# Peptides against a protein of PDB entry 9GMZ: the designs that were tried, part 47

Target 1, 343 residues: chain A of PDB entry 9GMZ
Amino acid sequence: TGFPLELLTRPATERLAYFENYTVAHPRLKEVYEILMRTIAEPAGASFIFVYGASGVGKTTLRLRVEQKLTELALPKLESDRARVPVVGIEAIAPESRYFNWKEYYTRALITLEEPLIDHKFDYGVRGISRDNFGKINVESKVVAPALRRALENALIHRHPDVFFVDEAQHFGKVASGYKLQDQLDCLKSLANMTGILHCLLGTYELLTFRNLSGQLSRRSVDIHFRRYCADSPEDVQAFKSVLLTFQQHLPLAETPNLVDHWEYFYERTLGCIGTLKDWLKRVLSDALDREATTITLKDLQKRALSVAQCQKMFKEIQEGERQLSETEADVQNLRSALGLGA

## One batch from the design tools (peptide; made by RFdiffusion4, then SolubleMPNN)

Design b1_p11_1_s4 (from b1_p11_1, 4 letters changed)
Fold by OpenDDE base, seed 4:
Structure b1_p11_1_s4 (fold): chain B 343 residues (1-343), chain A 11 residues (1-11)
Amino acid sequence: as target 1 above (343 residues)
Amino acid sequence: SLLSLDTSLLP
């Protein structure tokens, strides 16, 4: 158990890349992974999956592992159907302007869906979209958002992915003054309905606002809560310590650091979010490798820790999201009781 | 694949 000892003789870049590519299969990640994979395989008429949880809980890691698995499962079929893409995943960007940039979103989605490795050329039905000599999609500046939408609809229908992932999907909620969040949701619903492609939106607890705004989405959506580890749960504390133990064994350093003895400090600065923990350890490992250090010290950890002010802000955002979910669960129980559906 | 968690500290 641990990293390959041969890494100690390898360049710092290879040692860092090993840790970057390493994924701890922690209990919450396994649970959400299994639910998400099952829901993608059997959507039961759902058009949307919402995966919500704290910033840094590990949603991007979840997405990448599901994308990898869906690609692996599709390989035997891709030999016969060269037009098919098994999965597409994009990250929604925070708009530079006060409104969500749909033109950029559609362009990024098209570029990602039409990766150069796809030998089968497709006509987008839109003038000003072409492939260069390297197979890269080029979108002329004159192409307008409605035309890019039609191109994306056609591409999604033709490539027929099992799921379309949108990471950081809370950025769809950034609407200019005078626009409604409902209009953005209706746009996404229309895209899912027109293409028949299952959409998975991953994001922070701000995605709960999307869930609440549309009773019609609720009928065609599956919700997955990616929880952090809570310090008030003994089981969650033990799981968090096991994650620290696993990471300390997989840091490619000559001397294994004792991370577990500092579990309270790690919890204080990550709020039980394993993605935040991994990113922190990655920064500290990079610094240690640059110094040719044999191990990581508490001082090295402190140098790359989030500030107390950052942690306090993140914790308030988490508490508000967890509160909103608790209220929703109580409302469901109250509704069931009022309907005479026993507990 | 997901890499295994050391479960030695799990209850």
Scores: peptide ipSAE 0.022, ipTM 0.698, DockQ to the pose 0.081
Fold by OpenDDE base, seed 5:
Structure b1_p11_1_s4 (fold): chain B 343 residues (1-343), chain A 11 residues (1-11)
Amino acid sequence: as target 1 above (343 residues)
Amino acid sequence: SLLSLDTSLLP
């Protein structure tokens, strides 16, 4: 099954939007999706879920698909409970000042929780938090972080989402000199505990630092590794080729490009990260549509590829994260062996 | 909106 052929007669914007909105259900995405959905449904006393993996592996896609599904599942209940938000998802921002901006985080979270679709206006009892005529939250600059936190706690309690997503959560690790990363974790832990809301932190392998620092969070967290496809695994190579095959069928072009024959080049420039692949293909598709091209060529791919230097940098970051995980797995095995638990 | 995870190709 490919793209709807009717798209070939549609504007370039609609053709591009089709591909942008298209998601390949690749094995790793499905696996992590199923684990995440199950964990959200049955947290088993967990307060946190950590989803970590390479940049461009597809964590944001995962989040958005889970948010969509949780929203769909909640629709029947939302008719009766107009205050409820089934899921909330935000992206943590990289701080300009090297320090994580909690005020901005709380503000963004509040704004996201109070999207205009919620008819039920709640007063959070914080001066300088208002709603416009459209129900959008406005937070005055004078509102301090502790007040915003209390407002967010009240909002989360009132809206009672099944999960609170924070994408790019490695940015919580950006602490001021003299402050401990533990304080950030304690802040998040307190927010989760005070609200009773499950938090899912998605990010790079830098999230492993959060796992390692809090033996208390580890007891109340579920870890999900969103792996890339590895070229040293025949199964992963086959899955990656299958993704290329699927994408080539869903590129709304008159002639189906042969992406699969170039799988090694695609792998070289994506490191097995499907998000990176999709973004690359999106750029190439956009260029092809702008030229009214019938297909995509290798030359078109090369024009929009990440540089070798970019790939080398990204690969080093991935290798370091994968190494840390492998060491952790070995440590677990060593601990088990030392405890007299078999390998 | 064809946001369906086409799960059909996943074993």
Scores: peptide ipSAE 0.024, ipTM 0.707, DockQ to the pose 0.117
Fold by OpenDDE base, seed 1:
Structure b1_p11_1_s4 (fold): chain B 343 residues (1-343), chain A 11 residues (1-11)
Amino acid sequence: as target 1 above (343 residues)
Amino acid sequence: SLLSLDTSLLP
């Protein structure tokens, strides 16, 4: 199926919004979605889920789809329990300093947790936290990080989300020493333990450092690798081409562009990352709509492509992450062999 | 064969 043909008569803003909101159910997204949904439903004593993969693989899209689904599944219960929030999702901010800003993190988490689906007034027991007339939380500058933490703990307990998402969670790792990273992980672990709320950390392969630093977190964590499509796999190439076919059918243009014939060029400039591909096509679509163009050309694609230098940098980061995972798999095999367990 | 991978295929 393609886009609704009525979109061709609609403003450029509506046409672009359609494509922006469109999600391809590509095999890796579906796989990770199913694993994540199952893990959230049955955490089996896990306190953390780590979702790691390349930048632009589609982790934010995964999060948003899971948030949507958890919200839909919770609707019947939310009618009876007006205090409950089904899911909370935030993005971790890159610290300007060598230290993660916990005050900002707690503030953003509180603001997001208390967004407007909740008529139920909750008193956090913390002076300097108030709600505006729209139900948004206001945090006074005088409120210190330990007080914000207690407020967040109380809010998470009261709202009891099925999961707390933290996107770009590699930013927790941006600390001056490994010791400070451990303290931050212990802080997150303590928050999860005190609230009983499952935390899902989504990020780049830098999240693998968290697995290695805390044997205690490893015992209470589920790992999900969101893989890119690899050109050395015929199945992955076929899936990537099917994604291109799907996107070309859902570009709201008068003439369907032939993206599939350029699959190698798309692969070269996305490294098999579907989020990178979607963002690229969105930029190209925006340019085409601004020109009232009937289709997109290879020249239009080239104008908005990542540079070869950007792709080379991104590829090195991917290769390092994939290498670390391969080493971990080898370490598991070595451990099994050393334990006298068959490989 | 290439397949269309619509959002409806997500559970």
Scores: peptide ipSAE 0.026, ipTM 0.712, DockQ to the pose 0.400
Fold by OpenDDE base, seed 2:
Structure b1_p11_1_s4 (fold): chain B 343 residues (1-343), chain A 11 residues (1-11)
Amino acid sequence: as target 1 above (343 residues)
Amino acid sequence: SLLSLDTSLLP
């Protein structure tokens, strides 16, 4: 089934919004989604979930779909517990400075957790945190990071989300000289422990550094690898072609473009990352809608493609991450063998 | 649900 044909008579903005909101349930996304949903439902004493994979693999899409599903599942309970928030998700901002801004993180987390629609104002016990007439949180600039942390701890305890998502969590790794990445992890670990709230950190392969830094976190974390599709796997190539076929059917254009015949070019410029593919197609669709085009051509694709240099850089970053995982898996196997546990 | 996949090319 393709897009609703009625979209062809709709404004370009509505047609673009349809495609933007559309999600292909590709095998890797479905697998990771099922693992993540199960882990959130039954964390088995875990305090952290790490979701790592290539940039543009679709981690943000995964997060948003899980947030949506958790919200839908919580609706019947929210009628009885008006204080509860089912899920909270933030994106960690890349620090403008050489160090992660915890004050900004806590402020954004509080603002996200305390949406205007949440009935029952909680007193954070912190001077300089207020709500406006619309229920929006205002944090005064004088409020210090430790006070914001306490406010967030209290808010998380009171709102009791099933999970706290942090997207782009590799930005926690951006520490100033003299600070340890361990201190950032210990801060997050303390927040999770004090609140009893499960934290899910989504990010690039730079999150693998977090996995390895704390033998204590490893015991209380679940790891989820969101893999890209690999061109050396026939099954992955078929899955990638199926994604292209699905996207071409869901581009709200008068003539269905043949994306599948160009699968190698799409693979070359996305490295098997479906998020990168979707973002590319969104840009191309926007251009096509702006010019009232009936379809998308290879020339239109080429205009919005990542450069070969960008792809080469991204591929090196992916290969390094995949290598680190393979080495870690080999090290575990070597450790097991050395312990006499077998493979 | 805006979640779908054409599996016609999947084995």
Scores: peptide ipSAE 0.061, ipTM 0.789, DockQ to the pose 0.081

Design b1_p11_2_s1 (from b1_p11_2, 8 letters changed)
Fold by OpenDDE base, seed 5:
Parts: sequence; structure tokens; C-alpha cells
Structure b1_p11_2_s1 (fold): chain B 343 residues (1-343), chain A 11 residues (1-11)
Amino acid sequence: as target 1 above (343 residues)
Amino acid sequence: PEVIEVDLEVP
């Protein structure tokens, strides 16, 4: 079934919002979703989950769907436990400076965890953290990062979420030296250990640097690779074409565009990343709606496509990440062989 | 937000 035909009589803003707000449950997203949900339900002593994959693969979509599901599953318990927050999710911000801003991170986490509508208000035990007349958290400029950390630790313990999500977590790696990177990892480990809250870090392949730097994290972390679709796999090509078919059926236009016939061009300009594909189609749809166009043409697609140079840069970053993972898999096989174990 | 399952049967 396609989009609701009634949308064709609706304003451009409503038509665009429809396309923005639905999620295509593609095979790779579903697979990673099921692994992540299972890992959150049964962490088996893990304190971290790392979800890594290409930029634009769909990690934010994954996070939002898991947050929604965890909230739905928690609703019956939230009626009796009014202090509980079932899940908390934040996006790590790229620092304007050379160093990650922990004060900003703790502030954003605390604001997200302590939303105004929560019935049970918590005392943070920190001077300069208050609620305004609307119940919104206010943090005075004088409050230092260690005090904000203590407030967040106490809030996480009190609210006991099933998981704490940090999207764009590669931004923790933006430090001037390898030593400082270890300190950042130790800070994150300490926060997870002190609170007993499972942390899920979602990010690009730059997140693998965190995985490689800490042999101790390996004992308490689960790794989830959110792969792109690969053109060398017939099954992946078929899945990618099926995603294009679904998108063309759900573009709220009078004439259904034939996206599937252009699958190679879509693959060339998205590298098999469905988030990149969706964002491209959003831009093209917005342009079409602004022109009151009946359909989308190849020329409309070309106008909003990533440049070849952008795709080449993105592809190099993907290849480096995939190479690092392949080397790790080969190292495991080599170790097993050297131990006299089968591959 | 609506979740749409992908039809894997592409022509």
C-alpha cells in the first residue's frame, strides 16, 4: 500500500511531514534493531553497547525506534513507578573547541532525563541546578562539570533507565592526544559503573578507535555493526531495490516516480546507506512540492544528489572502517587456528 | 511515526 491519497489535497508541509515521519523497516535496520533490543533486555553483565556504521546508514532512526519501543514496554510499570524514566537518548555535539565539552554533555543529559512533565521531581543535591516556573531544568553558569556529573549520576540512579543512548558518540574521540582519549573512555566507564546504567554509544567507524584502545571495555561491551548494503551481494542489491520501491510508493506525489529503474544511480550516490537515500529524497520531494510538480524526474534527483567528490570521500571513510573490522575478524580466525580450534 | 515494512519482492 502506498501513501494516503488524501495527502494530495493537503498542504506541502503536511505532505513533506508524512515522508519525514515514516520509517522504512529495511532488512538491515530490522536485524540490528532485534540484536539491540535483545542486548538491552539481556546485557549479560555488559555496561556498554557500541553501534557503529557508515554516516547516513540509519543509526539515529534505529535509536529512535528502540526508544519508542522501550517506552511502550515500560508504560505498565511507569504507572506504579513514577520516578522511572524508561530510556534516555542524547546526541553528542561536535565541540567548537579542540576538546569535548563535558559540562555541556552533562547539562544536556540532565535536561533530557529530567523533562518538565515527569511527576516525581528530584533534588539534584547541587546548588545552581533548579527548575523554572515551567519545570524546565536551569543550570547556572557557575556549576562546574564535576558537580553536573554527580547530579547526572544521582539522576540516572534515581530514574533507572533501561539504557542511556548517546548518538554521534565519535565526538568523544575529539581530543588532542591519545592519552586524553583514554581519559574520556575512563570517564564514560566510570559513569556507567557508578550508575549501573547500560550505555549505548552510536557512531561512525571512528567509534572503533574507542573499541581498540580499551582491552578492558571488551569484557563489558557488546559490538553491533550496522552495515550498509553492498553492491557485490545480490541479496543486498535486492534489498536496496526493495527500499527504493517502498520509497517511490510513499512519496506523496500525483504520479509515482520510477526510482527502481535508477537503482544504480541511487546506489552510486548513497553507497548503500538508507539514511543518505531518505535525506536525498526529502530534499527532492521538498523541491517538487515547492514547484507543485506531479512527479520527480531524474533531473530533479541530479539537482539534489551528493557530488561525486562527496561520495568518494564518504566511500574512503567506509572502506577504512570495513577494513578495520575485516582485519579484526581475520585476527580472530588466525588466533583460533593457532590455538588448534576450527575457524 | 508509522513503520512501513519493505516489500522484498521487487519486479
Scores: peptide ipSAE 0.195, ipTM 0.829, DockQ to the pose 0.389
Fold by OpenDDE base, seed 2:
Structure b1_p11_2_s1 (fold): chain B 343 residues (1-343), chain A 11 residues (1-11)
Amino acid sequence: as target 1 above (343 residues)
Amino acid sequence: PEVIEVDLEVP
């Protein structure tokens, strides 16, 4: 099955929007999706879920699909409980300064949690937080971070989401000292404990630093590794080729390009990361549509590929993350063996 | 948004 053929008669904007708006449900995405959905349903006393993996592996796609599914599952309950929000998702912003901006974080979280369409209005008990005529939350510049935190705590308790997502969560770790990183983690832990809301942090392998900072957090966290496809695994190579086949069938072009025959080149320039692959193909499709081209060529792919130097840098970051995880897994096995628990 | 299943039976 491919794209709807009617798209070939539609404007370039509609053809591009089709490609942007679908999700390829590849094996690693499905696996992590099922683990994440199960963990949200049965957190077993966990306060945190960490989802980590390479940049461009597809973490944002995972989040959006889980948010959609949780919303769909909650619809019958939302009819009776108009105060409830099923899920909240925000993206952490890289600080312009040496310190994470908690005021901005709380403001963004509060704005996202309090959608204008929610009929049940909530009083935050904080001066300078109001709703406009459209029901959108407005936060005055004079409101301080501790007041915004209390407002967010009250809103999270009242709205009771099944999970609170923070994407690009490695940005919490961009602090000048390990001590300040612990303080950031303690702030997040306190927010989760005060609200009783499960937090899911999605990010790069830099999130592994958070895993190692607190033995107490480790006891209350679930780790989910979103792996890339590896070229040394025949099964992973086959899955990657299957993804390329699916993409080539869903490029809204008059002539289906043969992406699968170029799988090694696609692998070289994506490192097995499907988000990187989708973004690359999106750029190439946009260029093809602008030229009214019937297909895409290897030359079109090469024009929008990441440089070898960019790929080498990304690969080094991946190898370091994978190494740290492998060492941690070995340490767990060694600890289990030393305890007389079979490997 | 549409979810497209990957066919793992690639030749």
Scores: peptide ipSAE 0.150, ipTM 0.808, DockQ to the pose 0.430
Fold by OpenDDE base, seed 3:
Structure b1_p11_2_s1 (fold): chain B 343 residues (1-343), chain A 11 residues (1-11)
Amino acid sequence: as target 1 above (343 residues)
Amino acid sequence: PEVIEVDLEVP
């Protein structure tokens, strides 16, 4: 079934919103979703989940779907426990300075925890944190990072989310020294330990550097690799074509564009990353709607494609991440063989 | 948000 045909008579904004708001449930997304949901339900003493994969693979889509599902599952309990927040999700910001802004991180986390119209006034135990007339948290400039941390710890304990998501978590690593990265990980580890709240860090393959820096995190972390589709796998190519077919059917245009016949070009410019594909099609759809076009052409696609240079850069970053994981798998096999555990 | 299943049988 394609898009609702009535959308063709609707404003461009509504047609674009339809395409933005739907999710293609592709095989890799489903697989990672099930693993992540199971791990959140049964963390088995883990304090961290690392979800890593290529930029544009669909990690944000995964997060949003898990947040939605956890909220739905919590609804019956939220009627009795109005203080509980089922899930918290924030995006880590790239620091403008050589130092991660912990004050901003804690402030954003606190704001996100209190966005639900929670009728219960919670005393954060920190002077200069208040709610405005709209229920939004206001943090006075005088509040220092250690006080915001205590407020966040208290809020996380009181709200008791099933998981705390940090999207774009590789931005913690954009600090010029490995020592600063370790300090940041130790801060996050301390927050998870003090609150008893499971943390899920989603990011690029740069998150693998976090895993390698702390032998202590390895014992308390679960790793989830969100793989792209690979052109050397017939099954992955078929899945990628199926995604193109689904997008083709759900572009709210008068004439269905033939995306599947151009699958190689789509693969070349997305590297098998479905988020990159969706963002590309969104840009092209927006342009088509602005022109009141009946369909999307190859020229329209080419106009909004990533450059070959951008794709080459992204592909090198992916290959390095995939190589590091492959080496780790080989090391595990070598260790097993050396232990007399059959390969 | 709507979830659309991928049909793996592409012609």
Scores: peptide ipSAE 0.177, ipTM 0.823, DockQ to the pose 0.399; fails the geometry check
Fold by OpenDDE base, seed 4:
Structure b1_p11_2_s1 (fold): chain B 343 residues (1-343), chain A 11 residues (1-11)
Amino acid sequence: as target 1 above (343 residues)
Amino acid sequence: PEVIEVDLEVP
């Protein structure tokens, strides 16, 4: 079944919102979703989950769907425990300076965790943290990062989420030296240990550097690889075409565009990343709706496509990440062989 | 938000 035909008589804003708000449940998204949900339910002593994959593969979509599901599953329990928050999710921001802004990170985490709809308010025990008349947290500029950390630790303990999500977590790695990266990992590890809250870091293949630097995190972490679709795999090509078919059926346009026949061009400009594909189609749909167009043409697609230079850069970053993973798999096999464990 | 299943049977 395609989009509701009634949308064709609705404002452009409603038509665009329909396309923005639905999620295509493609095979890789389902697989990673099931693994992540299972790992959150049964962490088996893990303190960290690492979800890594190409930029634009759909990690943010995965996070939002897991957050929604965890919230839905918690609703019956929240009636009895009104202090509990089932899940908290933030996006790590790239630092403007050479150093990660921990003060901003802790502030954003507190604001997200302590949203106004929570009936049972918590006292942070920190001067300069207050709530406004709408229940929104206000953090005064005088509050220092160590005090914000203590406030977050206390809030996480009190609210006891099943998981703490950090999206774009590769931004923790944007420090000028390997020592500073270790210090940041130790800070995150300390936060997870002090609170007893499972942390899920989602990011690019740059997260592999984090995993490799901390042998202690390796003992307490679960890894989830969110793969792109590969053109050298017939199964992946078929799945990618199926995603294009689903998108063409759900574009709220009077004439259904033939996206599937252009699958190679879509693959060239998305590298098999469904998030990149969705964002591209969203831009093109917005342009089409603004012009009251009946369909999307190849020219409309070309106007909003990533440049060849952008795709080449993204592809090099993907190849380097996939190479590092292949080396890690080989290292595991070599270790097993060296231990006398059969292949 | 709505979740739409992918039709894996592309002609």
Scores: peptide ipSAE 0.166, ipTM 0.817, DockQ to the pose 0.419; fails the geometry check

